Peptides against a protein of PDB entry 5K2M. Designs and how they scored, part 4

Target 1, 273 residues: chain A of PDB entry 5K2M
Amino acid sequence: MRIGITYTVLRREEMAIKERAGEFGEVVMLHEDDLLFPGNYDLDVVIIRNVSHFKALYTARLFESEGIPTVNSSRLIFEAGDKLFATLRLAGKVPVPEWKAALSEGGALRVPDSLGYPLVSKPVFGSWGRLLAKVNDRDSLEAVLEHRKWMKNPLYGIHYFQEFVEKPGRDIRSYVIGGEFVGAIYRYSNHWITNTARGGKAEPCSDPEVEELSVKAWEAFGEGALAIDIFESEKGLLVNEVNPNMEFKNAARVTGADMAGKLVEYAVEVAKT

## One batch from the design tools (peptide; made by RFdiffusion4, then SolubleMPNN)

Design b2_p25_3_s3
Fold by OpenDDE base, seed 5:
Structure b2_p25_3_s3 (fold): chain B 273 residues (1-273), chain A 25 residues (1-25)
Amino acid sequence: as target 1 above (273 residues)
Amino acid sequence: MEEEEEERLLEEAERFEEELRKKEE
């Protein structure tokens, strides 16, 4: 068994994955600078850990073009890593926050007619709550839309909005790998954007409803390893988003779950299929 | 934006590598 691991930066997650992969076979670490295609790589599977969504997506597709399976697959990265495409998958299977998408400024200005205020503006790509805006009124909406016109990436012209969900000072992050629930944490923050990468406290979450919902959310995609962000709302649990390139250092530490091991075991299973 | 987050992650990785080095001493 030869296991590739692609990466941008060597984080705690990548080190843990490398260590566990070594128990199953030969490990080949592949920094982004090492990746040239076509490359005729001699690998049975590649674990994708590139930081950039697009770099991860293209890396996965390039290995797949050489007949090498990836974890996650380019399909999963594409569908799960885009907030709008992920919402389209999730909305058919699990409760999600109310959402609207518009393809023009004129369309976006009509979003409050259905969602009301406050609402949340999101880019369809990006992590760690970047460019999230709580839009409380018309003036704020106009300002967000004006700023988007001056952003260089054309994807900022895709206007994705959610209802603002009142949360109890926390959210939930769960992990599902190969259809198995691995663990979940509460992430605490006094800010409306809850993220442990921004200094939020993490605690174990042991809730059967979270476990069931997390598995159902994973089933909307049907493959791979996903982190799942869940809100506790007055309407019950809502699946906000999924991440096909999950950070898990805090969750592994807090829960004691062997997330790196589960990821490697799944990659080995994929290699044998 | 990706560059700023990559910089943050690089700093975290460097700190982690330093922690590993200290455990091997």
Scores: peptide ipSAE 0.024, ipTM 0.566, DockQ to the pose 0.078
Fold by OpenDDE base, seed 3:
Order: structure tokens, then sequence, then C-alpha cells
Structure b2_p25_3_s3 (fold): chain B 273 residues (1-273), chain A 25 residues (1-25)
């Protein structure tokens, strides 16, 4: 078996994936600079680890056009990597924060009539909590909308809002690969935006309700490897978002789960189908 | 430019996590 791994930066995750993939066959590391299409790639499967959502999406689709399956698939990356499209899948299967979408400034200005204040403004694309805004009032909403008009990417004209969820100083990140729950962590933060990349403490999460909810959230998409972000609210557990290009270094360290091995095992299964 | 900024942010996050790990050991 020949396993490709595409990457932008060689992180701890990519090193772990490479090491585990070597147990199953020949590993071909493919930096973004090595990727030219159409090409003669002799690979049974490709694990997509490009940092950029769009680069990951196009890389997956390009390999699929050569008859090579990818983990994740271009379909999954497309639907899970867009916050609005992901919400549309999730809302039919699991509890999610209340949300609204508007396609114009005039529509966006009416969002508080249904959701109230405070709101969270999110771009539909992008990672790391970029351009997340807590909107407490009308003046703040108008400011966010004004700034969006001058942003070059037309996708910033898609207005996605959630209710502000009061969290107990933490959130939950879980991991589901091929429909199997692999593990979960609590991420502690003093800021309303919880991200381990900003110096938050991580602890193991052992909760059967989190496990069940995480599997149901994965079933909304029905394929691939997903990280799932869950909020603890007064209404119970809410699935906030999913990530088809998961980071798992902290989760693997804290839980001891072989997330890289599980990802490779799933990729090997995909190659045989 | 956005990609280079994303790479820099990832590298900074990794360095910060490695420093935290070394303090916990």
Amino acid sequence: as target 1 above (273 residues)
Amino acid sequence: MEEEEEERLLEEAERFEEELRKKEE
C-alpha cells in the first residue's frame, strides 16, 4: 500500500501520521510545492493535512479526479469546513446554538429581532476564531457590517450569527474517526473564545453524553475524520462546529489516545473500498 | 500573505505549547 500525506507545515500531527502510516506501507510526503496536476501519482489513498481550508478542498478534489480517494473527501471538507453548511447538517441531528443567516446588510440588521443580544458574528470560513465578534448592541452590529463591506472576499458578505452561549470557562473538543469516538478534552480559557492555541489548559473529558452526542454529530456527515466543538450550556450540550482538518496534538497528549493511528487505519480502510 | 500569516500563527502556537509542556515537566 502507498499512502500519500499532503501538508503545508510539518507539525506534530503530520509527524505522528507519517510514523503510523509507515506501519501499513510506503509513505509519500507531499509538500504543497510538490503538488502539480494533472500528475502521475501512484498512491492508494491520500491523507489531506493542508492548513488552508481551500487548499485542502482543492487538493482533495484534484486527487479524486485522478481516481485516488482522500481522507477527508472533498465533499466532507466542503460541507464541514463551512460553518453555515455544517450548521445545516448538524441542526437536523443534534442540538446547536440558535443561529440566523442573512445575505444582505438589511437582512442582518433584523437578526436581533429574533435572536436578541448578545450575538456572535462569524465568518462562514476560516479557522482559529478569526473575525469572531461578540455583538452586544445595535452600534456594534452596524460597525461589524460596515467593516464587512470593505473586505475583499465576497464570502464575507454572507452574514452568519449565533446566540451568545454562556460557558463555564471551558468548552469540549471531541474526535470521531470513521464513526468511532476516539476521545475528548476540556479546553479551559478565561476568554469567551476558547482555543488551546492561545494557552488554554486541556484536561481529559470522560462523559458518556459527550460520546453519544459526538457520534450523532459525525453521523450528520456520515464519513471521514472530524473534530467536534461542544458547548456546555444551561440548555444542555450544544454542538457549535466541526473541523475536517483536525488538530489533535493536545488531545492525544492529554488522553493518550492514538488519534494518528486511528486516522491512518481509517485511510487504509478507505483505500480498500 | 494570508497563508504566510497562518503559518506564522501556527508556528507561534506550537512554540507556546512546547514551552508550556516544558514547564509542566
Scores: peptide ipSAE 0.014, ipTM 0.473, DockQ to the pose 0.055; fails the geometry check
Fold by OpenDDE base, seed 2:
Structure b2_p25_3_s3 (fold): chain B 273 residues (1-273), chain A 25 residues (1-25)
Amino acid sequence: as target 1 above (273 residues)
Amino acid sequence: MEEEEEERLLEEAERFEEELRKKEE
């Protein structure tokens, strides 16, 4: 078996995936500079680890066009990597924060009529809490909308809002690979944006309700490897978002779960189908 | 320390994407 691994930067995750993939077959590391299409790739499966959502999406689709399956698939990357499209999938299966989408400034200005304040403004794409805004009032909403007008990418003109969820100083990150729950962590933060990249402590999460909800969230998509962000709210657990290009360094360390091994095992299964 | 390293790696990846964009331009 020949396993490709595409990457932008060789992170701890990519190193772990490479190491574990070596136990199952020949590993071909493919930096973004090595990718040219159409190409003659002799691979049974490709694990997609490009940092950029769009590069990951296009890379997956390009390999699929050559008859090579990918983990994750371009379909999953497309649906899960867009916050709005992910919400559309999730909302049919699991509890999610209340949300609204608007396609104009005039539409966006009416969002508080339905959701009230405070709101969270999110870009439909992007990672690490970039361009997340807590919108407490009309003035803040107008400021966010004004800034969006001057952003170069037209996708910033898609206005996605959620209710602001009061969290107990933490959120939950769970991992589901091939429909199997692999593990979960609490991410602690003194900021309303719980991101481990901002210096938050991680602790193991052993909650059967989190496990069940995480599997149901994965079933909304029905394939691949997903990180799942879950909020603890006054109305219960809410699935906030999913990530089809997950980081798991901290989760693997904290839980002791073999995230890289599970990802490779799933990729090997995909290659055999 | 590990989180600061992750943030640095992400910033490096973003800079790399921006540099690639400038070379294509």
Scores: peptide ipSAE 0.012, ipTM 0.437, DockQ to the pose 0.109
Fold by OpenDDE base, seed 4:
Structure b2_p25_3_s3 (fold): chain B 273 residues (1-273), chain A 25 residues (1-25)
Amino acid sequence: as target 1 above (273 residues)
Amino acid sequence: MEEEEEERLLEEAERFEEELRKKEE
């Protein structure tokens, strides 16, 4: 078994994945600078750990074009890594925050007529709560839309909105790999954007409802390794988003779950199919 | 237009990588 690991930066996660992969076979670390296609890669599977969503997507697709399966697959990265596409998958299977998509400023200005205020404006791509805006009123909506016009990427012209969900000062991040629930954490923050990377406290989450919902959310995609962000709302649990490029250092530390091992085990299974 | 879109997508991906790197440091 030869396991490739693509990476942009060697994080705690990549180090853990490398170490665990070494127990299953030969490990080939592939920095982004090492990636040229078409290439002659002697690999049975590639674990995709590129930081960029798009670089991860294209890297996965490029390896797949050479007959090498990837974890995650380019399909999963594409569908799960886009918040709107992910919502389209999730909405049919699990509770999600109310959402609207608009393809023009004129359309976006009508979103409050349906969802009311406050709203959350989200780019369809991006991580770590980047460019998330709580839109409390019309003036704020107009400002967000104006700023989006000056953003160079045309994907910023895709206007994705959610209802603002009042959270109990925390959210839940769960991890499902190959359809198996691996673990979950509470992420505490006094800010409406909960992210452990912003100095939030993490605690273990042991809730059967979270586990069940997480698996159902994963089943909306049906493959790969996903981090799942869940809100505790007055309406119950809501699946906010999924992430096909998981950070798990805090979750692994807090829960003791073998996130890296489970990811490698899944990659080995994928290699054998 | 397609080439410009691809270039913009790549530039944003690179910016995201750099910002992610800075947050992990």
Scores: peptide ipSAE 0.015, ipTM 0.439, DockQ to the pose 0.067

## One batch from the design tools (peptide; made by RFdiffusion4, then SolubleMPNN; from b2_p26_8, 10 letters changed)

Design b2_p26_8_s4
Fold by OpenDDE base, seed 5:
Structure b2_p26_8_s4 (fold): chain B 273 residues (1-273), chain A 26 residues (1-26)
Amino acid sequence: as target 1 above (273 residues)
Amino acid sequence: SREEVLKELEEDEEEAKKRLEELLSL
């Protein structure tokens, strides 16, 4: 077994994945600077750990073009790593926050007619709550839309909105790998954007409803390794988003779950198919 | 540099991640 690991930065997650992969075979670490295509890669599977969503997506597709399977697949990265595409998968399987998409400013200005205020503006790509805006009124909506006009990336012209969900000062991050629930944590924050990355405290989450919902959310995509963000709302549990390039250092520490091992085991299974 | 980003990640993992993504988004 020859296992590739693509990466941008050697984080604790990539170190743990490397260590666990070494138990199954030869490990080939591939920094982004090492990647040239087409190439003659002698690998049975590649674990994708590029930090950039787009670099991860293209890296996965490039290995797949050479007949090498990836974890995650380019399909999964594409569908799960875009907030709108992920919502389209999730909405038919699990409860999600109410959402609207608009492809013009004129369309976006009508979103409050359906969602009301407050609402949340999200870019379809990006991590750690970047460019999230709580929009409380018409003036704030106009300001967000005005700023989007001057952003160079055309993807900022795709307007994705959610209802604002009142949360109990926390959210849930769960992990599902190969259809198996691996673990979950609460992320505490006094800010409406909860993220352990932004200095939020993490605690173990042991809730059968979270486990069941997390597996159902994974089944909406049907493959790979996903981190799943769940809100506790007055309407019950809502799946907010998924991440196909998950960070798990804090969750592994808090839960004691072998997330790196589970990811490698799944990659080895994918290599055998 | 990679080493500078790793050092920043050890000091402030979130600021370093933010900077890394900004660099990768360019």
Scores: peptide ipSAE 0.008, ipTM 0.508, DockQ to the pose 0.051; fails the geometry check
Fold by OpenDDE base, seed 2:
Structure b2_p26_8_s4 (fold): chain B 273 residues (1-273), chain A 26 residues (1-26)
Amino acid sequence: as target 1 above (273 residues)
Amino acid sequence: SREEVLKELEEDEEEAKKRLEELLSL
């Protein structure tokens, strides 16, 4: 078994994956600078850990074109890594925050007619709560839309909105790998953006409802390794988003779950199919 | 550092933006 691991930066997650992969076979670390295609890669499977969503997507697709399976697959990265495409998968399977998408400023200005205020404006791509805006009123909506016009990326012209969900000063991040629930954490923050990458505290989450919902959310995609962000709302649990390129150092530390090992085990299973 | 990872991501997003603009302008 030859296991490739693609990476941009050697983080704690990549170090853990490397260490655990060494128990299952030969490990080939592949920095982004080492990746040229078409290429002759002698690998049974590749674990995709590129930091960029797009680099991860293209890297996965390039290996797949060489007949090498990837974890995650390019399909999963594509569908789960875009907030709108992920919502389209999730909405038919699990409770999600109410959402609207608009393809123009004129369309976006009508979103409050359906969802009211406050809203959350999200880019369809991006991490760590970048370019998330709480939109409380018309003036704030117009300001967000004006700024989006001057952003170079055409994907910023895709206007994705959610209802603002009042959270109890925390959210939940769960992890499902190969359809198995691996663990969950609470992420605490005094800010409405609860991402631990911004300095929030993490604590273990042991809730059977979270476990069941997390597995159902994973089943909407039906493959791979996903981090799942869940909100505790007045309406109950809501699946906010999924991440096919998950950070798990805090979750592994807090829960004691072997997330790196589970990811490698799944990659080995994928290589055998 | 977190700042370095954020910088790399911002650079990657800008590059991905540029490439996507190039692809969508075709």
Scores: peptide ipSAE 0.009, ipTM 0.443, DockQ to the pose 0.045; fails the geometry check
Fold by OpenDDE base, seed 3:
Structure b2_p26_8_s4 (fold): chain B 273 residues (1-273), chain A 26 residues (1-26)
Amino acid sequence: as target 1 above (273 residues)
Amino acid sequence: SREEVLKELEEDEEEAKKRLEELLSL
């Protein structure tokens, strides 16, 4: 067994994945600067750990073109890494926050007629709460839309909105790998954007409803390793987002779950199919 | 390099730096 690991930065996650992969076979670390295609890669599977969503997507697709399977697959990265495409998969299987998409400014200005205020404006791509806006009124909506016109990437012209969900000062992040629930944490924040990558506290989450909902959310995609973001709302649990490039060091530390081992085990299974 | 990583995060240098520091400190 020869296991490739692509990476941008050697983080705690990549070090843990490398260590665990060494128990199953030969490990080949591949920094982004080492990648050239077409190539002659002698690998049975590649674990994709590129930081950039687009670099991860293209790296996965390039290895697949050489006949080498990837974890995650380019298909999963494409569908799960876009907030709108992920919502389209999730909405048919699990409860999600109310949402609207508009393809023009004129369409976006009508979103409050159905969702009301306050709204949350999201880009369809990006991480760590980047370019999230709480939109409380018409003036704020017009300002967000005006700024989007001057952004260089045409994907900023895809207008994605959610209802604002009141949360109990925390959210839930769960992890599902190959259809198995691995663990979950509470992420605490005094800000409406809850993310541990912004200095929030993490605590273990042991809730059977979270476990069941997390597996159902993974089944909307049917493959790979996903981090799942869940809100505790007055309407019950809502699946907000999934992430195909999961960070898990905090979850592994807090829960004691072997996230890296589970990811490697799944990659070895994928290599054998 | 650090500069290459900042480019790859598709963020402004100061915000990307802060996010990397937060990510590594956790």
Scores: peptide ipSAE 0.008, ipTM 0.453, DockQ to the pose 0.069; fails the geometry check
Fold by OpenDDE base, seed 4:
Structure b2_p26_8_s4 (fold): chain B 273 residues (1-273), chain A 26 residues (1-26)
Amino acid sequence: as target 1 above (273 residues)
Amino acid sequence: SREEVLKELEEDEEEAKKRLEELLSL
C-alpha cells in the first residue's frame, strides 16, 4: 500500500500520521510545492493535511479526479469546512445553536428580530476564531456589516449568525473517525472564544452524552475524520461546528488516544473499498 | 512561527476563498 500525505507545514500531527502510516505501507510525503496536476501519482489513498481549507478541498478533488481516494474526501471538506453548510447538515440530526443566514445587509439587519441580542457573527470559513464577533446591539451589527463591505473576499458578504451561547468557561472538542468515537477534551478559556490555539488548557472529557452526540454529528456527514465542537449550554449540549482538517496534538496528548493511528487505519480502510 | 503559519493560513484562505468566490460567482 502507498499512502500519500499532503501538507503545508510539518506539524506534530503530520509527523505522527507519517510515523503511523509507515506501519501500514510506503509513505509518500507531498508538500504543497510538490503538487502538480494532472500528475502520475501512484498512490492507494491520500491523507489531506493541507492547512488551508481551500487548498485541502482542491487537493482532495484533484486526487479524486485521478481515481485516488482521499481522507477527507473533497465532499466532506466542502460540507464540513463551511460553517453554514455544516450547520445545514447538523441541524437535521443534532441540537445546534439557533442560527440565521442573510445574503444582504438588509437581510442581516433583520436577524436580531429572530435571534435577539447578543448574537455571534461568523464568517462561513476560517479557523481559530478569526473574525468572530459578539454583537451586543444594533450599532455593533451595523459596524460589522460595514466592515464586511470593505473586505475583498465576497464570501464575507454571506452573513452567518448564531445565538450567543453562555458557556461554563469551556467547550468540548470531540473526535470521530470512520464513525468511531476516538476521544474528547474540554477546552478552557476565560474568553467566550475557547479555542486552544489561543492558549486554552485542555483536559480529558469522559461523558457518554458527548460520545453519543459526537457520533450523531458525524452521521450527519456519514464519512471521514471530524473534530466536533460542542457547547455546554442551559439548553443542554449543542453542536457548534465541525472541522474536517482537525488539529489533534492537544487531544492526543491529554487523552492518550492514538488519533494519528485511527486516522491512518481509516485511510487504509478507504483505500481497500 | 505560529504567526507565520497563521499568516500563511490567512493568505492561503484569502486567496483560496477569492478563487472559490470567483468560481461561485461565475
Scores: peptide ipSAE 0.033, ipTM 0.509, DockQ to the pose 0.044; fails the geometry check

## One batch from the design tools (peptide; made by RFdiffusion4, then SolubleMPNN)

Design b2_p27_5_s1
Fold by OpenDDE base, seed 2:
Structure b2_p27_5_s1 (fold): chain B 273 residues (1-273), chain A 27 residues (1-27)
Amino acid sequence: as target 1 above (273 residues)
Amino acid sequence: SEREERERREREAEEEYRKELEEGEIY
């Protein structure tokens, strides 16, 4: 078994994946600087750990073009890594926050007629809560829309909105790999944006409802390794988003779950299919 | 070179990670 690992930055997650992969076969670390295509790579599977969503997507597709399966697949990265496309999958299977999409400023200005205020404006791509805006009123909506006109990436012209969900000072991040629930954590924050990468505390989450919902959310995609963001709301649990390029160092530390091992085990299974 | 600097940082990070594992501070 020859396991490739593509990466941008050697983080704790990548070090853990490398270490665990070494127990299953030969490991080939592939920094972005080492990737040229076509490359005739001699690999049975590639674990995709590129930081950029688009780099991860294209890397996965390039390996697949050489007949090498990837974890995650380019299909999963595409569907799950876009917040709007992920919502389209999730909405058919699990409870999600109310949402609207608009393709013009004129369309976006009508979103409050359906969702009311406050709203959350999200870019369809990007991580770590960047460019999330709580839109409390018309003036704030107009400001967000005006700023987006000057953004260079045309994808910022895709307007994705959710209802603002009042959370109990925390959210839930769960992990599902190959359809198996691996673990979950509470992420505490005094800010409406919960992110452990910004210094939030994490605690284990042991809730059967979270486990069941997490597996159902994964089943909306039907493959791969996903981190799942869940909100505790007055309406019950809501699946906010999924991440096909999961960070798990805090979750692994807090839960004791072998997330790196589970990811490698799944990659080995994918290589055999 | 940028590559040599990256490789240095990666080695340093791996050494730190190994120490943290040995100390039981991380998984």
Scores: peptide ipSAE 0.403, ipTM 0.874, DockQ to the pose 0.634
Fold by OpenDDE base, seed 1:
Structure b2_p27_5_s1 (fold): chain B 273 residues (1-273), chain A 27 residues (1-27)
Amino acid sequence: as target 1 above (273 residues)
Amino acid sequence: SEREERERREREAEEEYRKELEEGEIY
């Protein structure tokens, strides 16, 4: 078996994936600079670890066009990596924060009529809490919308909003791979954005309700490897978002779960189907 | 070159990762 691994930066995750993949066959590391299509690649499966959502999406689709399956698939990357498309999948299966989408400023200005204040403005793409705004009032909403007009990417014209969820100084990140719950962590922060990449601490989360909800959230997509962000709210657990290109260094370290191994095992299964 | 510099950084990162594994700091 020949396992490709596409990547932008050789992170701890990619090193762990490489190491575990070596137990199953020949590993071919493919930096973005090594990717040219059509390329006539001799690979049984490709694990997609490109940092950019769009690079990951296009890389997956390009390999699929050559008959090489990817983990994650371009379909999953597309649907899970877009916050709005992910919400559309999730909302039919699991509790999610209340949300609104608008396709114009005029529409966006009416969002508070439904969600009230405070609300959260999110881009449909992006990571590490980039361009998240807590919008407390009309003036703040107008400011966010004004700034969006000057953003170069037309996807910033897709206005996605959520209710502001009061969290207990933490959120949950769980991991589901091939439908199997692998582990979960609490991410602590004194800020309303609880991403560990911004200096949050991680602790193990052992909650059967989190496990059940995480699997149900994965089932909304029905394939691949997902990190799932869950809020502890006054309404109970809410699935906020999913990530089809998950970071797991902190989660693996804190939980001891073999996330890299589980990802490789799933990729090997995909290669055999 | 930019490639050579990347490959240098990758080797350094792999060496650091190996040390972290040996010290039990990372999975």
Scores: peptide ipSAE 0.407, ipTM 0.873, DockQ to the pose 0.723; fails the geometry check
Fold by OpenDDE base, seed 3:
Structure b2_p27_5_s1 (fold): chain B 273 residues (1-273), chain A 27 residues (1-27)
Amino acid sequence: as target 1 above (273 residues)
Amino acid sequence: SEREERERREREAEEEYRKELEEGEIY
């Protein structure tokens, strides 16, 4: 078994994955600078750990074009890494925040007629809560839309909105790999954007409802390794988004779950398929 | 070179990670 690991930055996650992969076979670390295609890669599977969503997507697709399976697959990265496409999958299986998509400014201006205020404006791509806006009124909506006109990437012209969900000063991040629930954490923040990367406290989440919902959310995609972001709302648990390029250092530390091992085990299973 | 600088940072990170494992801070 030869396991490739593509990466941008050697983080704790990549080091843990490397170590666990070494128990199953030969490990080949592949920095982004080492990747040229077409190539002659002698690999049975590649674990995709590129930081950029698009670099991860293209890297996965390039290996797949050479007959090498990837974890995650380019299909999963594409569908799960886009907030709108992910919502389309999730909405058929699990409770999600109310949402609207508009393809023009004129369409976007009508979103409050359905969702009311406050709204959350999200880009369909991007990580770490970048370009999230809480939109409290018409003036704020117009300002967000005006700024979007001057953004160079055409994807900023896709307007995705959610209802604003009042959270109890925390959210839930769960992990499902190969259809198995691995663990979950509470992420605490006083800000409406909860992210552990911004210095939030993490605590273990042991809730059977979270476990069940997380597995159902994964089943909406049916493959791979996903981090799942869940809100505690007045309506119950809501699946906000999924991440096909998960960070898990804090979750592994807090829960004691062998997330790196589970990811490698799944990659080995994919290689044998 | 930029590559040599990256490789140095990666070695330093791996050494730090090994210490964290030995101390039981990570799995």
Scores: peptide ipSAE 0.408, ipTM 0.876, DockQ to the pose 0.720
Fold by OpenDDE base, seed 4:
Structure b2_p27_5_s1 (fold): chain B 273 residues (1-273), chain A 27 residues (1-27)
Amino acid sequence: as target 1 above (273 residues)
Amino acid sequence: SEREERERREREAEEEYRKELEEGEIY
């Protein structure tokens, strides 16, 4: 068994994955600078750990074009890593926050007619809560739309909105790998954007409803390793988004779950298929 | 080079990771 690991930054997650992969076979660490295609890679599977969504997506597709399976697959990265495409999958299986998509400013200006205020503007791509905006009124909506016009990437012209969900000062991040629930944490924050990368504390989450919902959310995609962001709301649990490029160091530390081991085990299973 | 500097930082990070594991600070 030869396991590739593509990466941008050697983080705690990549170190743990490397260590666990070494128990199953030969490990080939592949920094982004080492990747040229087409190539002659002698690998049975590649674990994709590139930080950039697009770099991860293209890396996965490039290996797949050479007949090498990836974890996650380019299909999963594409569908799960786009907030709108992820919502389209999730909405058919699990409760999600109310959402609207608009393809023009004129369309976007009508979103409050359906969702009301406050609402949340999200880019369809990006991580760590970047370019999330709480839109409280018409003036704020117009400002967000105006700023989007001056952004260079045309994907900023895809207007994705959610209802603003009142959260109890925390959200839930769960992990499902190969259809198995691995663990979950609460992420605490004084800000409406809950993220441990912004100094939030994490605590274990042991809730059977979270486990069941997390597995159902994973089943909307039907493959791979996903981190799942869940909100506690007055109307119950809502699946906000999923991440096919999950960070898990805080979750592993807090829960004691072997996230890296489970990811490697799944990659080995994929390689044998 | 940028590569040599990256590889140096990676080695330093791996050494730190090993120490943290030994001290029980991380999983």
Scores: peptide ipSAE 0.399, ipTM 0.872, DockQ to the pose 0.693

